# Peptides against a protein of PDB entry 4J2C: the designs that were tried, part 119

Target 1, 107 residues: chain A of PDB entry 4J2C
Amino acid sequence: MEDPFFVVKGEVQKAVNTAQGLFQRWTELLQDPSTATREEIDWTTNELRNNLRSIEWDLEDLDETISIVEANPRKFNLDATELSIRKAFITSTRQVVRDMKDQMSTS

## One batch from the design tools (peptide; made by RFdiffusion4, then SolubleMPNN)

Design b2_p30_7_s4 (from b2_p30_7, 20 letters changed)
Fold by OpenDDE base, seed 3:
Structure b2_p30_7_s4 (fold): chain B 107 residues (1-107), chain A 30 residues (1-30)
Amino acid sequence: as target 1 above (107 residues)
Amino acid sequence: SSLSSRLQEEKKREEERKKLREKLKKFYYE
């Protein structure tokens, strides 16, 4: 059976791009209220938060798989380079999500 | 409607995520 990690990774990357688009719109709506309705602001805010939570959930699942691999190295036989790439993806993606959340919390 | 379309798209995404989570479970826990 094929390892689904890279498929989930790809979907998380797409979700991050979507969240970044929502975040950009969110900032635009708050900077110029004349171009937005309250309904759009509320919708964008809610969609952004939901997307970020979904990404965080997927990252937790991916992080757990790494722990399983490291606890059972002979079962999966992943090399150190691949594990490093997987860990780096989770770390960097968490940071991207955190940056957006921090900006939202200060507004 | 636009709302209906958005809700349908959201449902589609959630179903896809669910399937992927199940694949992870099958590969890593079984």
Scores: peptide ipSAE 0.521, ipTM 0.825, DockQ to the pose 0.739; fails the geometry check
Fold by OpenDDE base, seed 2:
Structure b2_p30_7_s4 (fold): chain B 107 residues (1-107), chain A 30 residues (1-30)
Amino acid sequence: as target 1 above (107 residues)
Amino acid sequence: SSLSSRLQEEKKREEERKKLREKLKKFYYE
């Protein structure tokens, strides 16, 4: 059985890219209220929040897999470098999400 | 409609995520 971690990682990255696009549009809409409709603002905000929530959920799942691997090293036999890459992905992605959420909460 | 299309896409994404979560469960918990 193939380890699905990298597949989930890929989908999370796609979601991050989508969220970043939505975040950019969100900022643009808020910076120019005269050209922004409330409907688009609401839609963009909702989509962005939904994406961020999904990412956070998936990151929790990915993070748990790391804990499982570390608790059962013989079962999974992951290379230390690979494990480090997985951890780095989760850490950096959480930071990206947090940055967007922080900006949304202050606007 | 555009809304229908968006809803369908969202459903598709959620189904995919569900499948992936199940794969993680199968691989790491079984």
Scores: peptide ipSAE 0.528, ipTM 0.827, DockQ to the pose 0.775
Fold by OpenDDE base, seed 4:
Structure b2_p30_7_s4 (fold): chain B 107 residues (1-107), chain A 30 residues (1-30)
Amino acid sequence: as target 1 above (107 residues)
Amino acid sequence: SSLSSRLQEEKKREEERKKLREKLKKFYYE
């Protein structure tokens, strides 16, 4: 079986891109209420929150795989560079999600 | 309807995520 990490990583990145688009629309709707319906605001907000929650869940799974790899280095045979890339992805993506959530909570 | 379309799209995404989570489980935990 091939390592599915990069596939999940790719899907998480797609979800992040989608969330960023939803976040931008969310910001626009709140900045100009005259162009926004309550229905669109609610839909956008809910979709954004759901997307962010899914990303956070997937990041937890990916983070756990790193712990497993580090505990079993011979089984998975990943080099330090690959492991660093995986860790960096999780760290940076968590920060991106946190930034969006923080802005939503202060609005 | 728009609602039906949105619900179907979300269901499809969740099913894909579920399959990927199962792949992670099989590869890393088994």
Scores: peptide ipSAE 0.526, ipTM 0.827, DockQ to the pose 0.810
Fold by OpenDDE base, seed 5:
Structure b2_p30_7_s4 (fold): chain B 107 residues (1-107), chain A 30 residues (1-30)
Amino acid sequence: as target 1 above (107 residues)
Amino acid sequence: SSLSSRLQEEKKREEERKKLREKLKKFYYE
């Protein structure tokens, strides 16, 4: 069986791009009331929150796999470079999600 | 409709995520 980590990583990256698009629209709707309906604001907000929660869920799963690998190094045979890349992805992606969430909570 | 299309796409994405979570479980926990 092939390691599915990179596949999940790719899907998380796509989800982040989608969330960033929704976030951009969300900011535009709030900054230009002439082009915004309450229905679109609510829809965009809900879709954005749902996407962010999904990303966070997937990141938790990915983070747990790293812990499993580190506890069982001989079973998986992943080198330090590979593990560093995986950890860096999770850390940086969490930061991107947190930045969007922080802006939403203060608006 | 656009709404129906978006709902179908969302369901497809969730099903894909579920399959990927199961793959992670099988690979790392079994």
Scores: peptide ipSAE 0.524, ipTM 0.827, DockQ to the pose 0.772

Design b2_p30_8_s1 (from b2_p30_8, 16 letters changed)
Fold by OpenDDE base, seed 3:
Structure b2_p30_8_s1 (fold): chain B 107 residues (1-107), chain A 30 residues (1-30)
Amino acid sequence: as target 1 above (107 residues)
Amino acid sequence: SSERKKLEEEQKEAEKKRKENRKKLKEFYS
């Protein structure tokens, strides 16, 4: 079978794009109250949080695979560069999520 | 409204995919 890591990675990337769009709308709603309703703010906030949580769940699954590979290097025989790319993706994506969450919590 | 429904549906589908992908990850990385 093909390595499902890339399938999940793709889903994470898609979710990040969606979250960034929602985050942008969220900021717009808060910056211009005249065009915002409480209903839309609440919906956007909720949808954004759901997307961020989804990303975090997938990242946990991906992170677990890293641990498994590192514990069983002979079994998987992954290229060192590929492993680094995978780790970097998880780390950088977590940071993106953290940045959005931090801004939401301080608003 | 149509956009909201689209996003909500995408989220639901993502959750379904997560379950499937989790099984695949477990199988491949077992």
Scores: peptide ipSAE 0.660, ipTM 0.922, DockQ to the pose 0.784
Fold by OpenDDE base, seed 4:
Structure b2_p30_8_s1 (fold): chain B 107 residues (1-107), chain A 30 residues (1-30)
Amino acid sequence: as target 1 above (107 residues)
Amino acid sequence: SSERKKLEEEQKEAEKKRKENRKKLKEFYS
Protein backbone atom coordinates (compact mmCIF):
# COMPACT_ATOMS: atom_id res chain seq x y z
CA MET B 1 0.00 0.00 0.00
CA GLU B 2 1.00 3.61 -0.49
CA ASP B 3 2.11 5.71 2.46
CA PRO B 4 -1.09 7.14 3.94
CA PHE B 5 0.82 10.00 5.56
CA PHE B 6 0.22 12.19 2.55
CA VAL B 7 -3.48 11.41 2.46
CA VAL B 8 -3.85 12.61 6.03
CA LYS B 9 -1.60 15.58 5.33
CA GLY B 10 -3.91 16.52 2.50
CA GLU B 11 -6.95 16.34 4.75
CA VAL B 12 -5.20 18.52 7.31
CA GLN B 13 -4.38 21.09 4.67
CA LYS B 14 -8.00 21.19 3.54
CA ALA B 15 -9.18 21.62 7.12
CA VAL B 16 -6.67 24.42 7.68
CA ASN B 17 -7.94 26.27 4.64
CA THR B 18 -11.52 25.87 5.81
CA ALA B 19 -10.62 26.97 9.32
CA GLN B 20 -8.85 30.06 8.05
CA GLY B 21 -11.94 31.08 6.13
CA LEU B 22 -14.17 30.50 9.12
CA PHE B 23 -11.77 32.36 11.38
CA GLN B 24 -11.81 35.34 9.06
CA ARG B 25 -15.60 35.38 9.09
CA TRP B 26 -15.62 34.93 12.85
CA THR B 27 -13.37 37.96 13.24
CA GLU B 28 -15.51 40.05 10.91
CA LEU B 29 -18.70 39.15 12.74
CA LEU B 30 -17.26 40.19 16.08
CA GLN B 31 -15.75 43.39 14.71
CA ASP B 32 -19.03 44.59 13.21
CA PRO B 33 -22.01 43.57 15.33
CA SER B 34 -24.39 45.40 13.00
CA THR B 35 -23.81 42.75 10.34
CA ALA B 36 -23.81 39.80 12.72
CA THR B 37 -26.51 37.70 14.29
CA ARG B 38 -26.00 35.58 17.36
CA GLU B 39 -27.03 32.58 15.29
CA GLU B 40 -24.32 33.15 12.71
CA ILE B 41 -21.70 33.80 15.36
CA ASP B 42 -22.60 30.59 17.14
CA TRP B 43 -22.63 28.56 13.94
CA THR B 44 -19.32 29.99 12.77
CA THR B 45 -17.71 29.45 16.15
CA ASN B 46 -18.93 25.88 16.34
CA GLU B 47 -17.86 25.01 12.82
CA LEU B 48 -14.47 26.61 13.36
CA ARG B 49 -13.90 24.67 16.57
CA ASN B 50 -14.92 21.46 14.84
CA ASN B 51 -12.37 22.05 12.10
CA LEU B 52 -9.63 22.91 14.57
CA ARG B 53 -10.37 19.76 16.55
CA SER B 54 -10.23 17.71 13.36
CA ILE B 55 -6.82 19.14 12.56
CA GLU B 56 -5.54 18.39 16.04
CA TRP B 57 -6.72 14.79 15.80
CA ASP B 58 -4.98 14.25 12.49
CA LEU B 59 -1.80 15.92 13.71
CA GLU B 60 -1.65 13.56 16.66
CA ASP B 61 -1.87 10.62 14.28
CA LEU B 62 0.82 12.08 12.03
CA ASP B 63 3.06 12.89 14.97
CA GLU B 64 2.84 9.30 16.13
CA THR B 65 4.08 8.09 12.75
CA ILE B 66 7.15 10.31 13.14
CA SER B 67 8.02 8.59 16.39
CA ILE B 68 7.56 5.19 14.79
CA VAL B 69 9.76 6.09 11.83
CA GLU B 70 12.49 7.48 14.06
CA ALA B 71 12.42 4.32 16.13
CA ASN B 72 12.62 2.15 13.02
CA PRO B 73 14.64 4.10 10.45
CA ARG B 74 15.75 1.13 8.39
CA LYS B 75 12.24 -0.24 8.08
CA PHE B 76 10.81 2.85 6.42
CA ASN B 77 13.96 4.25 4.81
CA LEU B 78 12.86 7.88 4.75
CA ASP B 79 15.52 10.39 3.80
CA ALA B 80 16.38 13.17 6.22
CA THR B 81 14.81 15.84 4.02
CA GLU B 82 11.43 14.15 3.87
CA LEU B 83 11.39 13.52 7.60
CA SER B 84 12.29 17.15 8.20
CA ILE B 85 9.45 18.30 5.96
CA ARG B 86 6.99 16.10 7.80
CA LYS B 87 8.10 17.43 11.18
CA ALA B 88 7.98 21.00 9.98
CA PHE B 89 4.47 20.53 8.66
CA ILE B 90 3.21 19.23 11.97
CA THR B 91 4.98 21.94 13.97
CA SER B 92 3.85 24.82 11.79
CA THR B 93 0.28 23.56 11.55
CA ARG B 94 0.04 23.19 15.31
CA GLN B 95 1.19 26.77 15.63
CA VAL B 96 -1.48 27.96 13.21
CA VAL B 97 -4.15 26.15 15.21
CA ARG B 98 -2.80 27.46 18.50
CA ASP B 99 -2.82 31.03 17.25
CA MET B 100 -6.45 30.82 16.20
CA LYS B 101 -7.48 29.15 19.44
CA ASP B 102 -5.65 31.76 21.49
CA GLN B 103 -7.42 34.58 19.69
CA MET B 104 -10.78 32.91 20.11
CA SER B 105 -10.25 32.46 23.84
CA THR B 106 -9.25 36.08 24.35
CA SER B 107 -12.09 37.60 22.34
CA SER A 1 -27.79 28.17 3.74
CA SER A 2 -26.46 25.91 1.05
CA GLU A 3 -22.93 26.96 1.92
CA ARG A 4 -23.41 26.01 5.55
CA LYS A 5 -24.83 22.64 4.58
CA LYS A 6 -21.86 22.08 2.32
CA LEU A 7 -19.39 22.85 5.08
CA GLU A 8 -21.24 20.65 7.53
CA GLU A 9 -21.21 17.80 5.05
CA GLU A 10 -17.51 18.26 4.46
CA GLN A 11 -16.91 18.00 8.18
CA LYS A 12 -18.90 14.79 8.37
CA GLU A 13 -16.97 13.35 5.47
CA ALA A 14 -13.71 14.35 7.11
CA GLU A 15 -14.69 12.46 10.23
CA LYS A 16 -15.46 9.38 8.18
CA LYS A 17 -12.15 9.66 6.36
CA ARG A 18 -10.30 10.05 9.65
CA LYS A 19 -11.52 6.66 10.79
CA GLU A 20 -10.42 5.06 7.56
CA ASN A 21 -7.10 6.85 7.48
CA ARG A 22 -6.37 5.91 11.06
CA LYS A 23 -6.71 2.28 10.10
CA LYS A 24 -4.43 2.80 7.12
CA LEU A 25 -1.84 4.58 9.23
CA LYS A 26 -1.92 1.79 11.77
CA GLU A 27 -1.51 -0.81 9.07
CA PHE A 28 1.30 0.94 7.22
CA TYR A 29 3.22 2.01 10.30
CA SER A 30 2.73 -1.22 12.24
Scores: peptide ipSAE 0.660, ipTM 0.922, DockQ to the pose 0.791
Fold by OpenDDE base, seed 2:
Structure b2_p30_8_s1 (fold): chain B 107 residues (1-107), chain A 30 residues (1-30)
Amino acid sequence: as target 1 above (107 residues)
Amino acid sequence: SSERKKLEEEQKEAEKKRKENRKKLKEFYS
């Protein structure tokens, strides 16, 4: 069986790209209310939040695998480099999500 | 908007795939 970690990682990366596009549009809409409709703001906000939530769910699943591997290192035979890459991906992605959420909560 | 519908559909498909992937993760990392 192929390690499904990378499948989920790929889905997270796709969702991050989508969220970043939505976040950019969200900021543009709020910067110029005269050109923005409430409908578009609401849709963009909702879609953005949905994407961010999806990312967070996937990251929880990925983070759990890290804990399992670290508890059973001989069972999975992952080298330190691969494990470090996986941890870095989760950490950096969580930061990206948090940055967007922080800006949304202060607006 | 076709773009909106596309994004909404992608989100729905992602949710379906998450369920499948969660099962795979559970199986592989059991």
Scores: peptide ipSAE 0.659, ipTM 0.922, DockQ to the pose 0.786
Fold by OpenDDE base, seed 1:
Structure b2_p30_8_s1 (fold): chain B 107 residues (1-107), chain A 30 residues (1-30)
Amino acid sequence: as target 1 above (107 residues)
Amino acid sequence: SSERKKLEEEQKEAEKKRKENRKKLKEFYS
């Protein structure tokens, strides 16, 4: 069986790109209300929140695999470099999500 | 909007994939 970690990682990366686009539009809509409709604001906000939640869910799944590997190193035998890359991806992606959520909560 | 429809369908597909991937992750990392 192939390691499904990379499949999920790929899905997260795609979702991040989508979220960034939605976040940009969300910012534009709130910055200039004269060009925005309540319908578009609501739709964009909802889609953005759903996308961010999806990312967070996938990151939790990926994070769990890290814990499992660290608890059973001999079973998986991942090299230090690969494990570091996996951890860095989760950490950096969580920060990207956090930055967007922080701006949404303060606007 | 075609753009909205595409995004909505993408989310639905992602949700389906998540269920499958979660199963695979649990199996591989069991």
Scores: peptide ipSAE 0.659, ipTM 0.921, DockQ to the pose 0.809

Design b2_p30_8_s2 (from b2_p30_8, 16 letters changed)
Fold by OpenDDE base, seed 2:
Structure b2_p30_8_s2 (fold): chain B 107 residues (1-107), chain A 30 residues (1-30)
Amino acid sequence: as target 1 above (107 residues)
Amino acid sequence: SEEREKLKEEQKKAEERRKKEREKLKKFYS
């Protein structure tokens, strides 16, 4: 079967884009409380948190595949460059999520 | 909000897709 890593990666990327949009709106709502309803703030916050949680879940799955590949290199035959790209994606995406979460926790 | 509903629906679909792909991921890397 085809390696599903990149499909999951794609879904994570979509979720990141969605989260970033929600985060932007969340920021805007908090910057001008007079134009923001509590309902919209709560909705936006909830959807944002859900997206971030989904991303983190997928990243855990992707990260596990890295460990599996490294434990069984002959089985998967991934070159060092590809493995590095996969690791970089996970690392950078985790940072993006962390940055949003940090800002949310301080607001 | 119609826009919210669209986004919510898209997330629902995405979750369904990701659920399927997670299973494939588990199988491939088992």
Scores: peptide ipSAE 0.528, ipTM 0.869, DockQ to the pose 0.899
Fold by OpenDDE base, seed 3:
Structure b2_p30_8_s2 (fold): chain B 107 residues (1-107), chain A 30 residues (1-30)
Amino acid sequence: as target 1 above (107 residues)
Amino acid sequence: SEEREKLKEEQKKAEERRKKEREKLKKFYS
């Protein structure tokens, strides 16, 4: 069968974009109370947190595949450059999620 | 709001897609 890693990667990227949109709205609501209701703030906050958790879960699944490949190199025989790209994606995406979570926890 | 409902439906569809792909991922790397 075809390697589904890139498909999952794509879905994670889409989820990140959605989360970033929610994060932007979240910041706008908190910065301008005149345009915000408590209900919308709570809804946005909840949706954002749920999305971030989903992304983190997907990243764990992707990270596990890397561990499996590295433990069984002969079975998968992945190109070293491709493996590096996969690792970089997970690392950078985790950082993006972490940055949003840090800002949410300090406000 | 309509916007919220649209987002919810979009997220639901995305979750369903990701769920299917995660199963494929687990199968491929099993």
Scores: peptide ipSAE 0.518, ipTM 0.862, DockQ to the pose 0.847
Fold by OpenDDE base, seed 5:
Structure b2_p30_8_s2 (fold): chain B 107 residues (1-107), chain A 30 residues (1-30)
Amino acid sequence: as target 1 above (107 residues)
Amino acid sequence: SEEREKLKEEQKKAEERRKKEREKLKKFYS
């Protein structure tokens, strides 16, 4: 079977884009009360949190595959450069998620 | 709103795809 890592990576990227859109709306609602209702604030907040949790779940699974590959290098025979790219993606995406979560917790 | 409904539907489809791919991921790396 084909390595599904890149497919999961793609879904994570799409989820990040969705989360960023929700985060932008969340910020706008809190900064301009005249355009915000309690209902929309709550809905946006919940959807944003759900998206972020989904991303974190997928990143955890992707991160686990890295450990498995490193423990069994001959079984998977992945190129060192590709492995580095996979690690970098997980690290950078976690940072993006953390930045949004930090702003939500302090607002 | 209609925008919310579109987003909700998109997220539903995305979640279904993610669930399937997570299972494939675990199987491939088992």
Scores: peptide ipSAE 0.528, ipTM 0.867, DockQ to the pose 0.874
Fold by OpenDDE base, seed 1:
Structure b2_p30_8_s2 (fold): chain B 107 residues (1-107), chain A 30 residues (1-30)
Amino acid sequence: as target 1 above (107 residues)
Amino acid sequence: SEEREKLKEEQKKAEERRKKEREKLKKFYS
């Protein structure tokens, strides 16, 4: 079986791009109410929240795989460089999600 | 909105792909 980690990583990256687009629209709608309908605000907010939750779920799964690999290094035989890249992706992506969530919570 | 419906459908397809890959992930790392 092929390692599905980077396939999931790719889907997370796509979801992040989608979330950033939704977040930009969310910001625009709240900053200029004259151009916004309540329907669009609610839709955008819900879609953004759902998207962010999906990303966080995938990141948790990816993070768990790292713990499994570190607990069983001989089974998976990942080199240090690959493991560091995986960890860096999770850390940086969590930060991107957290930044959006923080701004939403203070709106 | 056509754009919103397109995005919604795209996200639905992505969710299906992610579900399959999550199962593979669990299996591979079991």
Scores: peptide ipSAE 0.525, ipTM 0.868, DockQ to the pose 0.876

Design b2_p30_8_s3 (from b2_p30_8, 16 letters changed)
Fold by OpenDDE base, seed 4:
Structure b2_p30_8_s3 (fold): chain B 107 residues (1-107), chain A 30 residues (1-30)
Amino acid sequence: as target 1 above (107 residues)
Amino acid sequence: SSEREKLLQEQKEAQKRREENLKKLKEFYS
């Protein structure tokens, strides 16, 4: 069985790309109200939040695997570099999500 | 719009895959 970490990582990356597109549209709608309808704003906001939540969900699952690996290093035989890459991915992605959420809460 | 419908469908499919992936994660990291 292949390590499913990378499959989930891929799903997270897809969700991030989708979220970034929605976030861009969200900012555009709010920057120029004349081109926006309340319906589109609400839809975009809702879909964006849904995507962000999905990312956070997957990151929690991935983060748990990190803890398991660190508790059982010999069982999984991951080198320090790979583990560092995985941690960095989770950390950086959480930051991306946090930044979007912060901007949404202040607008 | 058709684009919105596509996004919604994508989300549904992603949720389905998430459930499958969670099972795989639990199995591999058990």
Scores: peptide ipSAE 0.652, ipTM 0.920, DockQ to the pose 0.797
Fold by OpenDDE base, seed 2:
Structure b2_p30_8_s3 (fold): chain B 107 residues (1-107), chain A 30 residues (1-30)
Amino acid sequence: as target 1 above (107 residues)
Amino acid sequence: SSEREKLLQEQKEAQKRREENLKKLKEFYS
């Protein structure tokens, strides 16, 4: 069986790209209220939140695999560099999500 | 909106894939 970590990583990356697009539109709508409808703002906000929540769920699953590997290093025998890359991906992606959430909460 | 419907459909499909992937993760990292 091939390691499904990368499949989930790919799904996270897709969701991040989608969220970033929605976030950009969300920012544009709020910068010019005269051209923005409440309906579009609400829709964009809702879909953005849904995507961010999706990412957070996947990151929790990925983070759990890290804990399992670190608790059982001989069972999985993952390369140290690969493990670092996985951790960095989770950390950096969480930061991207947090940055968007912080801006949404203050606007 | 066609674009909105596309995004919604992708979210639904991604959710289904997440469920499948979770099973795979649990199996591989058991």
Scores: peptide ipSAE 0.653, ipTM 0.922, DockQ to the pose 0.795
Fold by OpenDDE base, seed 3:
Structure b2_p30_8_s3 (fold): chain B 107 residues (1-107), chain A 30 residues (1-30)
Amino acid sequence: as target 1 above (107 residues)
Amino acid sequence: SSEREKLLQEQKEAQKRREENLKKLKEFYS
């Protein structure tokens, strides 16, 4: 069986792209109220939050796999470089999510 | 709108995949 880590990683990446698109629209709507309705603002905000939560959910699952691997190195003989890449992906993606959430909370 | 419907449908499909993927993760990393 192939390592499903990469499948989930792919899902996270797709969700990030979707969130970034929604975030961009969210920003545009708030910057120019004349081109926005309250309905669209609310919808965009909600969908953005949903996507961000989805990403965080998947990242938790991915992070758990890393903990399992590190606790059982003999069972999971993963390349050290690959493990580092996985950790970096989770960390950087969490930061991307945090940045968007911070901007939303301060607006 | 069609775009909104597309996004909602994608989220629904993603949710289904998440459930499947979670099972795979648990199996592989058990």
Scores: peptide ipSAE 0.652, ipTM 0.920, DockQ to the pose 0.782
Fold by OpenDDE base, seed 5:
Structure b2_p30_8_s3 (fold): chain B 107 residues (1-107), chain A 30 residues (1-30)
Amino acid sequence: as target 1 above (107 residues)
Amino acid sequence: SSEREKLLQEQKEAQKRREENLKKLKEFYS
């Protein structure tokens, strides 16, 4: 079978794009209360949080695969460069999520 | 409203795919 890592990676990337759009709208709504309704703020906030949680869930699954590969290098024989790319993706994506969450928690 | 409906549907489909992908991950990395 094909390595499903990249399928999940693709899902994460799509979710990040969606979250970024929602985050931008969230920021705009809070910056100009005169043009924002409480209903839209609440909806946007909720959907944004849902997307962020989805990303975090997928990243946990991907991170687990890294641990499995590192514990059984002979079984998978992954290229060292590829493994580094996978780790970097998880790390950088977690940072993107963290940055959005930090801003939401302080507002 | 249309945009919201689209996002909600996308999330539902993504959740279904997540379950399927998790099974694949467990199989491949077992």
Scores: peptide ipSAE 0.653, ipTM 0.920, DockQ to the pose 0.792

Design b2_p30_8_s4 (from b2_p30_8, 15 letters changed)
Fold by OpenDDE base, seed 4:
Structure b2_p30_8_s4 (fold): chain B 107 residues (1-107), chain A 30 residues (1-30)
Amino acid sequence: as target 1 above (107 residues)
Amino acid sequence: SSEREQLQQEQKEAEERRKENRKKLREFYS
């Protein structure tokens, strides 16, 4: 069986890309009210939040696998560099999500 | 719009895949 970590990582990356696009549109709508409708703002906001929640959910699952691997290093025999990359991905992605959420909460 | 509907559909499909992926993760990392 192949390691499903990368499948989930791929899903996270897709969701991040989608969220970034939605976030950009969200920002544009709020910066120029003359071109924005309440409907589009609400839709964009909701869709963005849905994507962010999806990312956070997947990151929790990925983070759990890290803990399992670290508790059982011989069982999984992961390269130290690979483990570092996985941790960095989770950390950096959480930061990306947090930054977007912080900006949304202050607007 | 069609684009909005597509994005919503993609999100729905992603949620379904998450269910499958959770099972795979549990199996592999059990």
Scores: peptide ipSAE 0.676, ipTM 0.929, DockQ to the pose 0.782
Fold by OpenDDE base, seed 3:
Structure b2_p30_8_s4 (fold): chain B 107 residues (1-107), chain A 30 residues (1-30)
Amino acid sequence: as target 1 above (107 residues)
Amino acid sequence: SSEREQLQQEQKEAEERRKENRKKLREFYS
């Protein structure tokens, strides 16, 4: 059985790309009311939040696998470099999500 | 719009894949 970590990682990356597109539109709508309707703002905001929650959920699942591996290193035998890459991906992705959420909460 | 429907459908499909992936994660990391 292949390691499903990378499948979930791919899903997260795709969701991040989608969220970034929605975030860009969200920013444009709020900065230029002449091109925006309240309906589109609400839809974009809702869809963006849904995507961000999806990312956070997947990251929690990935983070749990890290804890399992570190608790049972002999069972999985992951390279230290690979484990570091996995941790870095989770950390950096959480930061990307946090940055978007911070901007949304202050608007 | 068709674009909105596509995005919403993708989100639904992603949620279904998440269910499958969670099962795979539990199996591999059991």
Scores: peptide ipSAE 0.675, ipTM 0.928, DockQ to the pose 0.794
Fold by OpenDDE base, seed 1:
Structure b2_p30_8_s4 (fold): chain B 107 residues (1-107), chain A 30 residues (1-30)
Amino acid sequence: as target 1 above (107 residues)
Amino acid sequence: SSEREQLQQEQKEAEERRKENRKKLREFYS
């Protein structure tokens, strides 16, 4: 079978793009109350939280594969460059999520 | 809103795809 890692990576990237759009709208709504309804704020907040949770779930699954590969290097035989790219993607994406969550918790 | 409905539907579909992808990940990395 083909490696499903990149399928999940694609799902994460799509969810990040969606979350960033929702986060932008979320900040706009809170910064200008005259253009915001409580309904839209609640909806946007809920959708944003759902997307962030989805990203975190997928990242946990991807991170687990890294641990499995590193524990069984001969079984998978991934080169150092590929493994580095996978790790960098997980790390950088977690930072993006963390930044959004931190701003939400302080607003 | 059609846009909101589309986003909500996409999230639901993504959750279904995650179930399949989780199974594939477990199989490939078993």
Scores: peptide ipSAE 0.675, ipTM 0.929, DockQ to the pose 0.805
Fold by OpenDDE base, seed 2:
Structure b2_p30_8_s4 (fold): chain B 107 residues (1-107), chain A 30 residues (1-30)
Amino acid sequence: as target 1 above (107 residues)
Amino acid sequence: SSEREQLQQEQKEAEERRKENRKKLREFYS
């Protein structure tokens, strides 16, 4: 069968795009309280947190595959370039999530 | 809101896909 890493990667990318849109709306709502309802703020915050949690779950699964491959490299026959790309994706995506979470916790 | 419901539904469906993907990951990387 095909390597499911890329399927999960696709799910992460989709969730990141959704989260970034929600984060932008969240920021706008907090910057103009006069036009923002508590209901919309709560909904946006909740939906954003759910998306971020989803991303973190998927990244955890992807990160585990890296450890498995590195523990038995000959079994999976991944070249150094592919492995590097996978690691970079996980690292950079975690940073994106962290940045949003940091701003949410301090606002 | 239709848009809100769509987003929530997508999240729910993504969670279901995650369950399937976890099985695939375990199988492939076993």
Scores: peptide ipSAE 0.676, ipTM 0.930, DockQ to the pose 0.785

